# Peptides against a protein of PDB entry 7BDX, part 284

Target 1, 212 residues: chain A of PDB entry 7BDX
Amino acid sequence: EMGAAACTLLWGVSSSEEVVKAILGGDKALKFFSITGQTMESFVKSLDGDVQELDSDESQFVFALAGIVTNVAAIACGREFLVNSSRVLLDTILQLLGDLKPGQCTKLKVLMLMSLYNVSINLKGLKYISESPGFIPLLWWLLSDPDAEVCLHVLRLVQSVVLEPEVFSKSASEFRSSLPLQRILAMSKSRNPRLQTAAQELLEDLRTLEHN

## One batch from the design tools (peptide; made by RFdiffusion4, then SolubleMPNN)

Design b2_p26_7_s4 (from b2_p26_7, 15 letters changed)
Fold by OpenDDE base, seed 4:
Structure b2_p26_7_s4 (fold): chain B 212 residues (1-212), chain C 212 residues (1-212), chain A 26 residues (1-26)
Amino acid sequence: as target 1 above (212 residues)
Amino acid sequence: as target 1 above (212 residues)
Amino acid sequence: SEEREREERARRAREETRRETAELAY
């Protein structure tokens, strides 16, 4: 209980750039983000057996951890820290997104996808995550999720790949051959305005690339 | 482990006034400080049986909690919050300072005493803690500690009482009758310059009060 | 080359635009 409460407060204050700088400026940051990955992994591995109540202290703790990672990745120095010093955490997030079934731990998926999107703003971060084994299949796995918010953040991450020629060129063949175009087209007609916009923008970006 | 790491980071960032405001501005603050007191109490109660390693995750966690309370109390709005909304935590800190033996959990005592000193900057806080049952005996119990840093923070808290006429007048008889003057005089000759200064200042304050 | 400098400027411009799209988790 106390750990979850402390982590939740840390999450809340991590919305500040100055707090992110303070977190990263300490000698504790490396250890914290290392344990973060392990804790998130342990939580996801525990889900295959016991239906952990979504409202458990453990769930809240993991949500707060994912929120902290997202907020750190929202800041330029935070992105650089994650990409330079916490690659194992990024690997863990990618792995966990693959391990979770469609509809499973939706809120956690959203937070993890938000963190990866924020990391993808940095070219080095985008290179790192996009060069991860199975990254493109992972995107399509996640895009099969029934949750509109999961799909939204997947589309944003896909857009990050498509908008960066240096990254897209390396995976363009696999990307084009596996692209769930019909799914994206369906999302562009979604009643969810955020999902609709993200799908429309991605379709526009893809059309622009086909003419080049 | 993760809880202690998160709490340690929260402690580190709580050195900022803006972070303290952010912690207190959330709906989680009351619950956090309630659990903080309970966690600290549980830790101290566990010490009577098993020699908990001072370097345990639990110890680090409790140190971080005490550090957070100290940093919150360092800010005006934080003091007001503690005095208005977290009196049980203040009661717990006072109780734990009494429950710990001389030389036991020195670092925790220092942090708790620092928090009480910071609270004592607020007149309402000083009134609350000084009107607590056994407060004066507690000060002398703590002043018997062999640790110079414990004694330093006790002397600072004693000084807060002595410098506030409205508070001192209520306890002046008990204070004068029980004052360990010889101990304070010995501290004024300490080789520890911080302890020496605090003892000298307190002796000067006491002399000023005897002439009024 | 002028081409590399154009590509680097274009990359920087894309990064600047994308920085504004970072989202906080609340």
Scores: peptide ipSAE 0.232, ipTM 0.832, DockQ to the pose 0.057
Fold by OpenDDE base, seed 3:
Structure b2_p26_7_s4 (fold): chain B 212 residues (1-212), chain C 212 residues (1-212), chain A 26 residues (1-26)
Amino acid sequence: as target 1 above (212 residues)
Amino acid sequence: as target 1 above (212 residues)
Amino acid sequence: SEEREREERARRAREETRRETAELAY
């Protein structure tokens, strides 16, 4: 309980750029983010056994950790730190997103996807995650999720790849051959306006790439 | 480990007034400080049994909690919050300071005493802690500590009482009758300059009160 | 060189636009 409470407060205050700078300016940041990855991994591995209630202190703790990572990645210096010094955490997030089944731990998926999107704002971050083995299959695996928020953040991450010619060119063949077009088209008709817009914009971006 | 790391980061960032305001502006502050008191109490109670290594993750966690309380109390709005909404935490800190033996958990004592001193900056805070049962005996118990930093922060807290006529008048008889004058005089000859100065100033303040 | 400078300017412009799309987790 105390750990979850402390982590939740840290999450809340991490919405400030000044707090992110303070976190990163200390000598504890590397250790914190290393243990963060381990904790998140341990939690996800525990899900296959005992049905941990999503509202448990452990779940709240892991959600707060994912929230902190997201908020750190929302800031330019935070992205630089994660991409340069916490690559193992990024690898862990990618792996965990692959290990989770559709409909499983939706909130955690959303937070982790938001963190990856934020990391993808910087070219070095986008390069790093997109060059991860199985990245394109992972995107499609995640896009099979029934949750609209999960799908939204997947589409945003896909768009980040599509909008960066240097990154897209490396994966363009695999991307085009495996693109779940019918799924994206279905999302463009979603009643969720955010998902609808994201799918429509991505379809427009993809059409632009076919004509060039 | 993860809890201690998160709490340590929260401690570090709580040095900012903006972060203290952010902590207190959320709906989680009351719960956090409630559990903080319980956690600190549980830790101190565990010391009588197994010699918990002072460098344990649990110790680090509790030190970080005490540090957070201290940093919150350093800010005006933080003092108001603690005195108005977290009185149980103040009561717990006073109790734990009484339960610890001279030379035991020195770092924790220092942090807790610093928090009480910071609380005492506001008159309402000073009134609250000074009206606690056994407050004067507690000060003298703490002043018997061999550690100069513990004694320094006790003397600072004593000075806060002495400098506030409304508070001092209520306890003046007990204070005068139980004052460990020889101990304070010995501290005025300390090789520690901070302790020496604090003891000298307190002796001057006490002399001023005898002539009025 | 000019092409690389154009690509870098275009990249910076994309990054600047995308910075506004960074989302905080609440």
Scores: peptide ipSAE 0.228, ipTM 0.832, DockQ to the pose 0.059
Fold by OpenDDE base, seed 2:
Structure b2_p26_7_s4 (fold): chain B 212 residues (1-212), chain C 212 residues (1-212), chain A 26 residues (1-26)
Amino acid sequence: as target 1 above (212 residues)
Amino acid sequence: as target 1 above (212 residues)
Amino acid sequence: SEEREREERARRAREETRRETAELAY
């Protein structure tokens, strides 16, 4: 309980750039983010047995951790820190996104995807995550999620890959061969306006790439 | 482990006034400080059995909690919050200071005393803590500690009482009758310069009160 | 080359635009 409360407060204040700088300016940051990955992994591994109530202290704790990572990644120095000093955490997030089934831990998946998107704002971060083994299949796996918010953040991450020629060129063949175009087209007709817009924009970006 | 890491980071960033405002601006603050008191109390109660290593994750966690309370109390809005909305926490701190033996949990005692001193900057806070049952005997009990830092912060808190006529007048009779003058005089000859100065200043303040 | 400088300027412009799209988790 106390851990979840402390972590939740830390999450709330991590929305400030100055707080992110303060978190990263200390010698404790490395240890914190190392344990963060381990804690998130342990939580996901525990889901195979008991259906943990989403409202559990443990769930709230892990959501707060993922929120902190997201907020750190929203800041330039935070992205640099994660990509340079916490690659294991990024690898863990990618792994956990693969381990989770469609509809499982939706809120956590959204937060993890938001963190990866924020990391992708840095070219080094985008390169790192996109060069992850199985990254493209992972994106398509995640697009099979029934949750519109999950799909939205996947599409945003896909768009980040598509909009960077240096990154897209390395995986263009695999990307084109496996792209779930019919699924993205279906999303472009979604009743969710955010998902609809994101899918339409991505389809426009893809058309631009096919003509070049 | 993760809880201690999160709490330690929260402690570190709580040195900022803006972070304290952010902590207090949310609906989570009340719950956090409620559980804080309970956690600290549980820790102190656990000491009667196994000599917990001071370097334990649990100890670090409780130190961070006490540090957060101290940093919150350093800010005007934090003092107001503690005195208005977290009186149980203040009562807990006072209780724990009484339950701990001389030489026991020195670092925790220092942090708790620092928090009470910071609360005492607000007249309402000073009134509240000084009107606590057994407050004066508690101060003298704490002055029996062999640790110079504990004694230093006790003397500072005593000085806060002495310097406020409205507070001192209510307890002046009890204060004068029980004052461990010989102990304070001994501290004024301490090799610790901070303790020496604090004891000398308090003795000067007490002399001024005797002449009025 | 002028082409590399144009590509680097275009990359920087894309990165600047993307920085504004960073989302906070509340």
Scores: peptide ipSAE 0.229, ipTM 0.831, DockQ to the pose 0.056
Fold by OpenDDE base, seed 5:
Structure b2_p26_7_s4 (fold): chain B 212 residues (1-212), chain C 212 residues (1-212), chain A 26 residues (1-26)
Amino acid sequence: as target 1 above (212 residues)
Amino acid sequence: as target 1 above (212 residues)
Amino acid sequence: SEEREREERARRAREETRRETAELAY
């Protein structure tokens, strides 16, 4: 309970760039993000057995952790820190996104995908996550999620890859061969306006790449 | 472990006034400080049995909590919050300071005394804590601590009472009758320069009050 | 080469544009 409360407050204040800088400027940041990955992994592994109530202190704690990572990754120095010093956390996030079933832990998936998108803003971050083994299959796995918000953030991450020629060129063959085009086309007709727009833009980006 | 890490980071960033405002501006602050008191109380009660290693995650967590309270109390809006909305926490801190033996939990005592001193900066806070049952006996109990840093912060809190005529007048008879003058005189000869100065200043303040 | 400098400038411009698309979790 107390840990969840403290972590929730830390999440709230981490929306400030100055707070992110303060977190990262301390000697505790490395340990914090290391333990964060371990805690998130332990939580996800615990889901296969017990109906963890979404409102549990443990769930709130993990959501706050994922929120903190997202907010840190929203800032340039935070991205640099994660990509340089906390790669294990990024690897953990990628792994957990693969381990979660469609419809499982939707909120956590969204937060983790937001963090990866934010990391992808810089080239080094995008390179690191896109070069991760099974990255492209993971994107398509996640895109099979029934949740529109999960799918939205997957499409945004796919767009981040497509918009970066240096990254896309390395994965272009695998990407083109495995692209769930029919699924993306279906999303472009979604009633969710954010998902619809993201799918349309991605389809336009893909068409532009085929013509060039 | 993770809770202690998160709380330690929150403690670090709470040194910023803007972070204190952000903590207090949220709907989670009341619950956080309520649980804080409970957690600190549980920790102190657990000490009577097991040699809790000072370096335990639990100890670090409680230190961080006390640090957060101190940093919040350093800010005007934080003092107002504590005195208006979290009086139970102040009562808990006073109780815990009374329950701890001389030489026990020195670091925690220092942090709690710092928080009370910070609360005492505003008249409403000083009135509240000084009107607490057993406040004067508590000060003398704490002043029996062998630790110079504990004694320093006790003397600072005593000075806060002495410097406020409206507060001191209510307790003047009890204060004068129970004042450990010989102990304060001994502290004025301490090799610790901070303790020495604080004791000297308090003795000067007391002399000034006797002449007026 | 001038071409590499142009590519690096174009990359930086893309990164700057994308930086504004960062999302905070609330």
Scores: peptide ipSAE 0.232, ipTM 0.832, DockQ to the pose 0.058

Design b2_p26_8_s1
Fold by OpenDDE base, seed 3:
Structure b2_p26_8_s1 (fold): chain B 212 residues (1-212), chain C 212 residues (1-212), chain A 26 residues (1-26)
Amino acid sequence: as target 1 above (212 residues)
Amino acid sequence: as target 1 above (212 residues)
Amino acid sequence: MKELEERAEEARREAREKTAEIAAEL
């Protein structure tokens, strides 16, 4: 319980850029983010067996951890730190997003996807995550989620790849061959306005790339 | 481990006034400080049996918690919060300072005493802690500690009482009858300059009160 | 294409909003 409460407070205050800088300026940051990945991994692995109640202290703890990573990645120096010094955490997030089934732990998936999107703002971060083994199949696996918010953040991450020629060129063949176009088209007709917009924008970006 | 790491980071960033305000502005602050007291109490109670290694994750966790309380109490709004909304935590800190033997958990004692001193800057806080049952005997118990830093922070807390006539008048008889004058005089000759100064200042303040 | 700064600002806003949203539910 106490750990979850402390992490929740740390998550809340990490929304400040100055707090992120303070976290990263200390000697404890590396250890913290290393253990963060391990803790998240342990939680996801524990879900295969017991119906962990979504409202458990453990769930709250993992949400707070994922939230902290997201808030850190939202800041330029935080992205630099993650990409340079916490690559294992990024690999763990990618792995866990693959391990979770569609509809499983949607709130956690959203936070993890937000963190990856935030990392993708940095070209070095985008290169790193896009060169991850199975990255393109992972995007499509995640896009099979029935949750509109999961799909939204997947589409935004896909868009970050598509809009960066240096990254997209490396995966363009695989991307084109496996693109779930019908799914994206269906999302462009979604009643969720954010999902609808993201799908429409991505379809426009893809059309622009086909004409070049 | 993860909880201790998170608390350590929260402790570090809580040195900022803006972070303290952010912590206290949330709906989770009351719960956090309630659990903080319980966690510290559980730790101190566990020390009676097993030699918990001072360098354990649990020790680090409790240090971080005590550090957070200290940093919160260092800020005016933090003192107000503690005195108005977290009195149980203050009572717990006073209790735990009494439960710990001389030389036991000196680093924790220092942080806890620093928190009480910080609270004592607020007259309402000073009144509250000084009206605690056994407060004066507790000060002398703590002043029996062989650690110079523990004794320093005890002397500073005693000074806060002595310098506030409204508080001192309530305990003046008990204070005069039980004052470990020889111990304070010995501290005024300490090789530790901070302890020496604090003891000298307190002796001067006490002499001034005797002439009035 | 959104500029890097616009995307970064949006990401910060969304991270704060999501923090507040989920934290309120816990």
Scores: peptide ipSAE 0.276, ipTM 0.841, DockQ to the pose 0.251
Fold by OpenDDE base, seed 5:
Structure b2_p26_8_s1 (fold): chain B 212 residues (1-212), chain C 212 residues (1-212), chain A 26 residues (1-26)
Amino acid sequence: as target 1 above (212 residues)
Amino acid sequence: as target 1 above (212 residues)
Amino acid sequence: MKELEERAEEARREAREKTAEIAAEL
């Protein structure tokens, strides 16, 4: 209980850039993010196949941890820190996103995807994530999620790849051959305006790449 | 482990006034400080009579909690919050300081005493603490500690009482009759310059009160 | 294509908004 409460407060204050800088400027940041990955992994491994998001101290703790990572990655120096010094955490997030079934732990997936998207704003971060084994299959696995918000953040991550010629060129053949076009087209007709817009923009970006 | 790491980071960033304001502006502050008191109490109750400070995650966690309270109390709005909304925590800190033997958990005592001193900067806080049952005997109990830093912070707390006529007048008879003058005189000859100065200043303040 | 600065600002905004949203539910 106390751990969850402390992490929740730390999450709340980590929305400030100054707080992120203070976290990273301390000598405890490396240890914190190492244990963060382990804690998140332990939580996901403890889930049964039918278990959704738990209203528990453990769930609150893991949400706060994922939220902290997201807030850190939203800051330029935070992205640099994660990509340089906490790659194991990024690998863990990618792994956990693959281990979770569609419809399982939706809020956690959203936070993890937001953190990866934030990391992808940095070219070095985008390169690292996109070069992860099974990254493209993982995107399509995640895009099968029934949750519109999960799908939205997946589409944004796909867009980050598409918008960077250096990254896209390396995976272009695999990307084109495996693209769930029908799924993205269905999302472009979604009632969710955010998902609809993201799917439309991605389709436009993809069409632009086919004409060049 | 993760709880201790999160609390340690929260402690580090709570040195900022803006972070303290952010903590207190959230709807989770009351719950956090309630559980803080319970957690600290549970830790102290788990100690054997011969157990000193443990090099453990639990010790680190409790130190971080006490540090957070100290940093919150260092800010004007934090003192107001503690004295208005978290009096149970102040009562717990006073109790725990009484439950710990001289020489036991020195670092924790220092942090708890620092928090009480910070609260004592506010007249309302000083009134609340000094009106606690057994407060004066507690000060003398704590002043028997072999640690110079514990004794220093006790002397500072005594000075806060002495410097406020409204507070001192209520307890002046008990204070004068129970004052460990020989102990304070011995501290005024300490090799520790901070302790020496604090003891000398207190002796001067006491002499000034006798002449008025 | 969104400029890098625009994407960075959007990410900061969304992170703050999501923090506030989930924190209110917990």
Scores: peptide ipSAE 0.259, ipTM 0.839, DockQ to the pose 0.249
Fold by OpenDDE base, seed 2:
Structure b2_p26_8_s1 (fold): chain B 212 residues (1-212), chain C 212 residues (1-212), chain A 26 residues (1-26)
Amino acid sequence: as target 1 above (212 residues)
Amino acid sequence: as target 1 above (212 residues)
Amino acid sequence: MKELEERAEEARREAREKTAEIAAEL
């Protein structure tokens, strides 16, 4: 209870850029983010089946941790910190996204995907995550999720890759050969307006790359 | 481990006034401070004898909690919040200070005393803590501590009482009859310069009150 | 293509919005 409450408060205040700078300016940041990944991993490994107890202290704790990572990654200095000093945490997030089944822990997946998207704004971050083993298959695995918000954040991450020629060129062959085009086309017809728009934009970007 | 790390980060960033405002502006502050007192109480009750494991995760957690309360109480809106919405926490801090033996949990006592001193800057806070049952005997109990820093913060809290005529007048008879003058005089001769100065100032304030 | 700064601003906004949304449910 107390740990979850403290972490939830830290999450709330980490929405401020100045708080993110304060967190990262301290000598405790490395240790905190090192054990963050371990805590998230332990939680995911302990999940029995598709049931998520969203109201549990453990769930609240892990959501707050994922939220903190997302808020840190939303800030330029936070992205730089994660890419330089907390790569193991990024590796853990990628692993956990692969280990979760479609429809499992939807809110956590959204937070983790948002954190990866935020990291992808930094070219060094985008290079790091896109060069991770199995990254492209992972994107397609995640895109099979029944949740529209999970799929939305996957599409945004895919878009970050296609918009960066230096990154896209390294994986272009694998990307083109495995692209779930029918799935993306189906999303472009979604009743969810955000998902619909993101899918349409990605399809436009892909068409532009095929014609160039 | 993770809870202690999160709480330590929250403590560090709570040194900022803007972070204190952000913590208190949220709907989670009441719950956080409600369970803070319970956590501190559970820790103190679990202490076997005079041994404090200062390097334990539990000790670090409780120190961070006491540090957060101190930092919140250092800010005007934080004092107002504690005095209006978290009086039970103040009662708990007073209780714990009474339950700890002289020389036991020195660093925790310092943090708790600093929090009470900060609350005492608010007249409503000073009234509340000074009207707590056994407050004057508690001050003298704490002043018997062998630690110079504990004694320093006790003297500062005593000074807050004597400097406020409205508060001092209500307890002046009990205060004068029980004042450990010889102990304060001994502190005015301490090799610790901060303790020496605080004891000298208090003795001057007391002399002024006797002549008025 | 969105500019880098636009993406960064959107990311900050969305992070705050999602923080508020999920925190209200917990």
Scores: peptide ipSAE 0.250, ipTM 0.838, DockQ to the pose 0.249; fails the geometry check
Fold by OpenDDE base, seed 1:
Order: C-alpha cells, then sequence, then structure tokens
Structure b2_p26_8_s1 (fold): chain B 212 residues (1-212), chain C 212 residues (1-212), chain A 26 residues (1-26)
C-alpha cells in the first residue's frame, strides 16, 4: 500500500520537466530504473496463474512505474538518459510486450508502448529499439490486440520507423514481407477516430515510400 | 526495495516548493499522509524485539517518509495542509517521539523533530502541537537523549514556544516548574558548536522572559 | 511528416493526459 501510494505520487509529479530533471540529476536514478525493470518483469511473470485483480496494490505500483518511465521518456534529457544509461529497462519493456497475450494487461501495454514511442522520438532511441531482435514480429504480435488503444500506439511506433529512412532502409525487406496490410486497412475503417486516422496516415506514408 | 527507492526519489524531489505544491494539489495527498503515519507507527512498534538493522529497506523507507513530511512542512502551503488536513499525522509523530528510547532511531527522531519545528513556524501549527497532551513532558524526555543533534532540535522547538507569547503564557507555569535548567546549562558548554549556541540563545530568551 | 519538435510536444501532452486519466481511475 505505502509503496504504491509513494510511487503514484512520484508518477503524478513526474509530469513536470523540472521534476524529471531532478529525478535524473540525483545519484539514485540508475538504481531506481534498474529495479523498475525487475519489478515489472516480476509482475508480468506472476500473471500466469492467479487472475491478479487489476485493482491490486501490485498492479497500481507497476502502472505507476510504467507511467514514470513514460513521463521521463517524454522529455529530451529523459530520452537521452534511458538510451544511454538504462538500456536494460528498454530491453525489459520489449520483452514484456512480447510475453503479454492480446487483451492481457491493456493499460500496462499502453503505457509501455507510449514509453517506447517517446524513446523513438530520439534517433538514437529509435535505432536502439528497432535493432532489437524480433522487433518487427513483435509489432505484428501487438497489432493483433483487440484493444483499439494498444493498436493505436503500435501504429504510432510503426510510423516512427517508417518516417526515418536510416532505420527503415535496414529493415525494409522484412517489414514489407511481413506487413499485416489487411489488419491496418481494417483499422483505417475503425469507429475509433484516433485509430482510424493513425491507420490512414500510416497507409499514406507506406504508399509514398513505394513510389520512391 | 522498489517502494523504498520510489519513496527516496520522492523525498529528493520534494525539496522543491513546486513539487510540494504538486503533491498537495493532487487528490492523493490526504491518503498518502494518512498511510505515512500508519507506516511510521508500524515501524516503531516493530523495534521492540528484533534489532532491526538500521540499514534495512524498511528503515530507509520510513526515513524517506519522515523526510517528505519535513520538506512539506518547510513550505508555507505545506504547513497549512498538515495543520488543517493531516492532524492525525502530527499526533502520530508526537506519539512516536515519546515511544522511542533515548539513543534509539536517532536519525528518524531528528527528521520528526525537524518536521515539528517546521510546523511550529505557523502560529496555528505551534498552537496545535503545544496544546497536545503531555507536550512539555515529552520535550524533557527528548532532551535526555545522548545525541547532540536530537537535543539541538528539541531546543529549537522549545525556543519556538518561548518566542510566542500567546503559546508560552498558557503553559508558562508548567514550563517553569519542570524546566531541566541544569541539562540546558550543560548543553551550553557542549563541544558541538550548534548545540552550544542553541542552548545559550534559549537561556538568554528565558532570562528576558523572567524580567518581563 | 510532423517535425521532431511537434512530435516531442505531442508526446509531452499525451503523457500528461494519460497520467491524469489513469490516476482518476485508481
Amino acid sequence: as target 1 above (212 residues)
Amino acid sequence: as target 1 above (212 residues)
Amino acid sequence: MKELEERAEEARREAREKTAEIAAEL
């Protein structure tokens, strides 16, 4: 209870750039983000047996941790910190996104995908995550989720790859050969306006790349 | 481990007034400070049997909590919040200071005494804590501590009472009849320069009050 | 193509909005 409450407050205040700078300017940031990855991994591994009530203190704690990572990655110095000093945490987030089933822990997946998208704003971050083993298959696995918000954030991450020639050129063959085009076309007809727009924009970006 | 790390980061960032305002401006501040009191009380109650290694994660967590309270109380809006909305926490801090033996949990006592001193900067806060049952006997109990820093912060709190006529006049008879004058005189000869100065200043303030 | 600065500002906004959204549900 107390740990979850403290972490939730830290998450709330981490929406400020000044607070992110204060977190990272201290000597404890490295340790904190190392333990963060381990804690999230432990939580996801515990889900196989007991229907962990999503309203548990443990769930709230892990949501707050993922929220902190997202808020840190939303700031330029935070992206630099994560890519330079906390790569193990990024590896853990990618792993956990692969281990979770479609429809499982939707809110956590959304926060993790938002954190990866925020990291992808930095070219160094985008290079790092896109060069991770199984990255392209992972995107397609995540795009099979029934949740519109999970799919939205996957499409945004795919767009970040497509918009960067240095990154896209390296994986273009694998990307084109495995692209779930029918799934993306179905999303472009979604009743969710955000998902609809993101799918349409990605389809337009892909068409532009085929003509160049 | 993770809870202690999160709480320690929250403590570090709470040194900023903007962060204190963000903590208090949220809807979760009341719950957080309620649980804080309960957690500190549980920790102190657990000390009777096992020599809790002061370096335990639990100890670090409770230190961080006491540090957060101290930082909140250092800010005007934080003092107002504690006195108006978290009186139970102030009652708990006073209780725990009475329950701890001389020399026991010195660092925690220092943080708790600093928080009470910070609250005492507000006249409403000073009135509240000084009107607590057994407040004057508690000060003398704490002044028996062998630790110079504990004694220093007790003397600072005593000075806050002595410097406020509205508060001191209500308790002046009890204060004068129970004053450990020989103990304060011994502290005025301490090798610790901060303790020495605080004891000398208090003795001067007391002399001034006897002549008025 | 959105400029890098526009994407960065949107990311900051969305992170704040999502923080507020989930915090209200907890």
Scores: peptide ipSAE 0.211, ipTM 0.834, DockQ to the pose 0.238

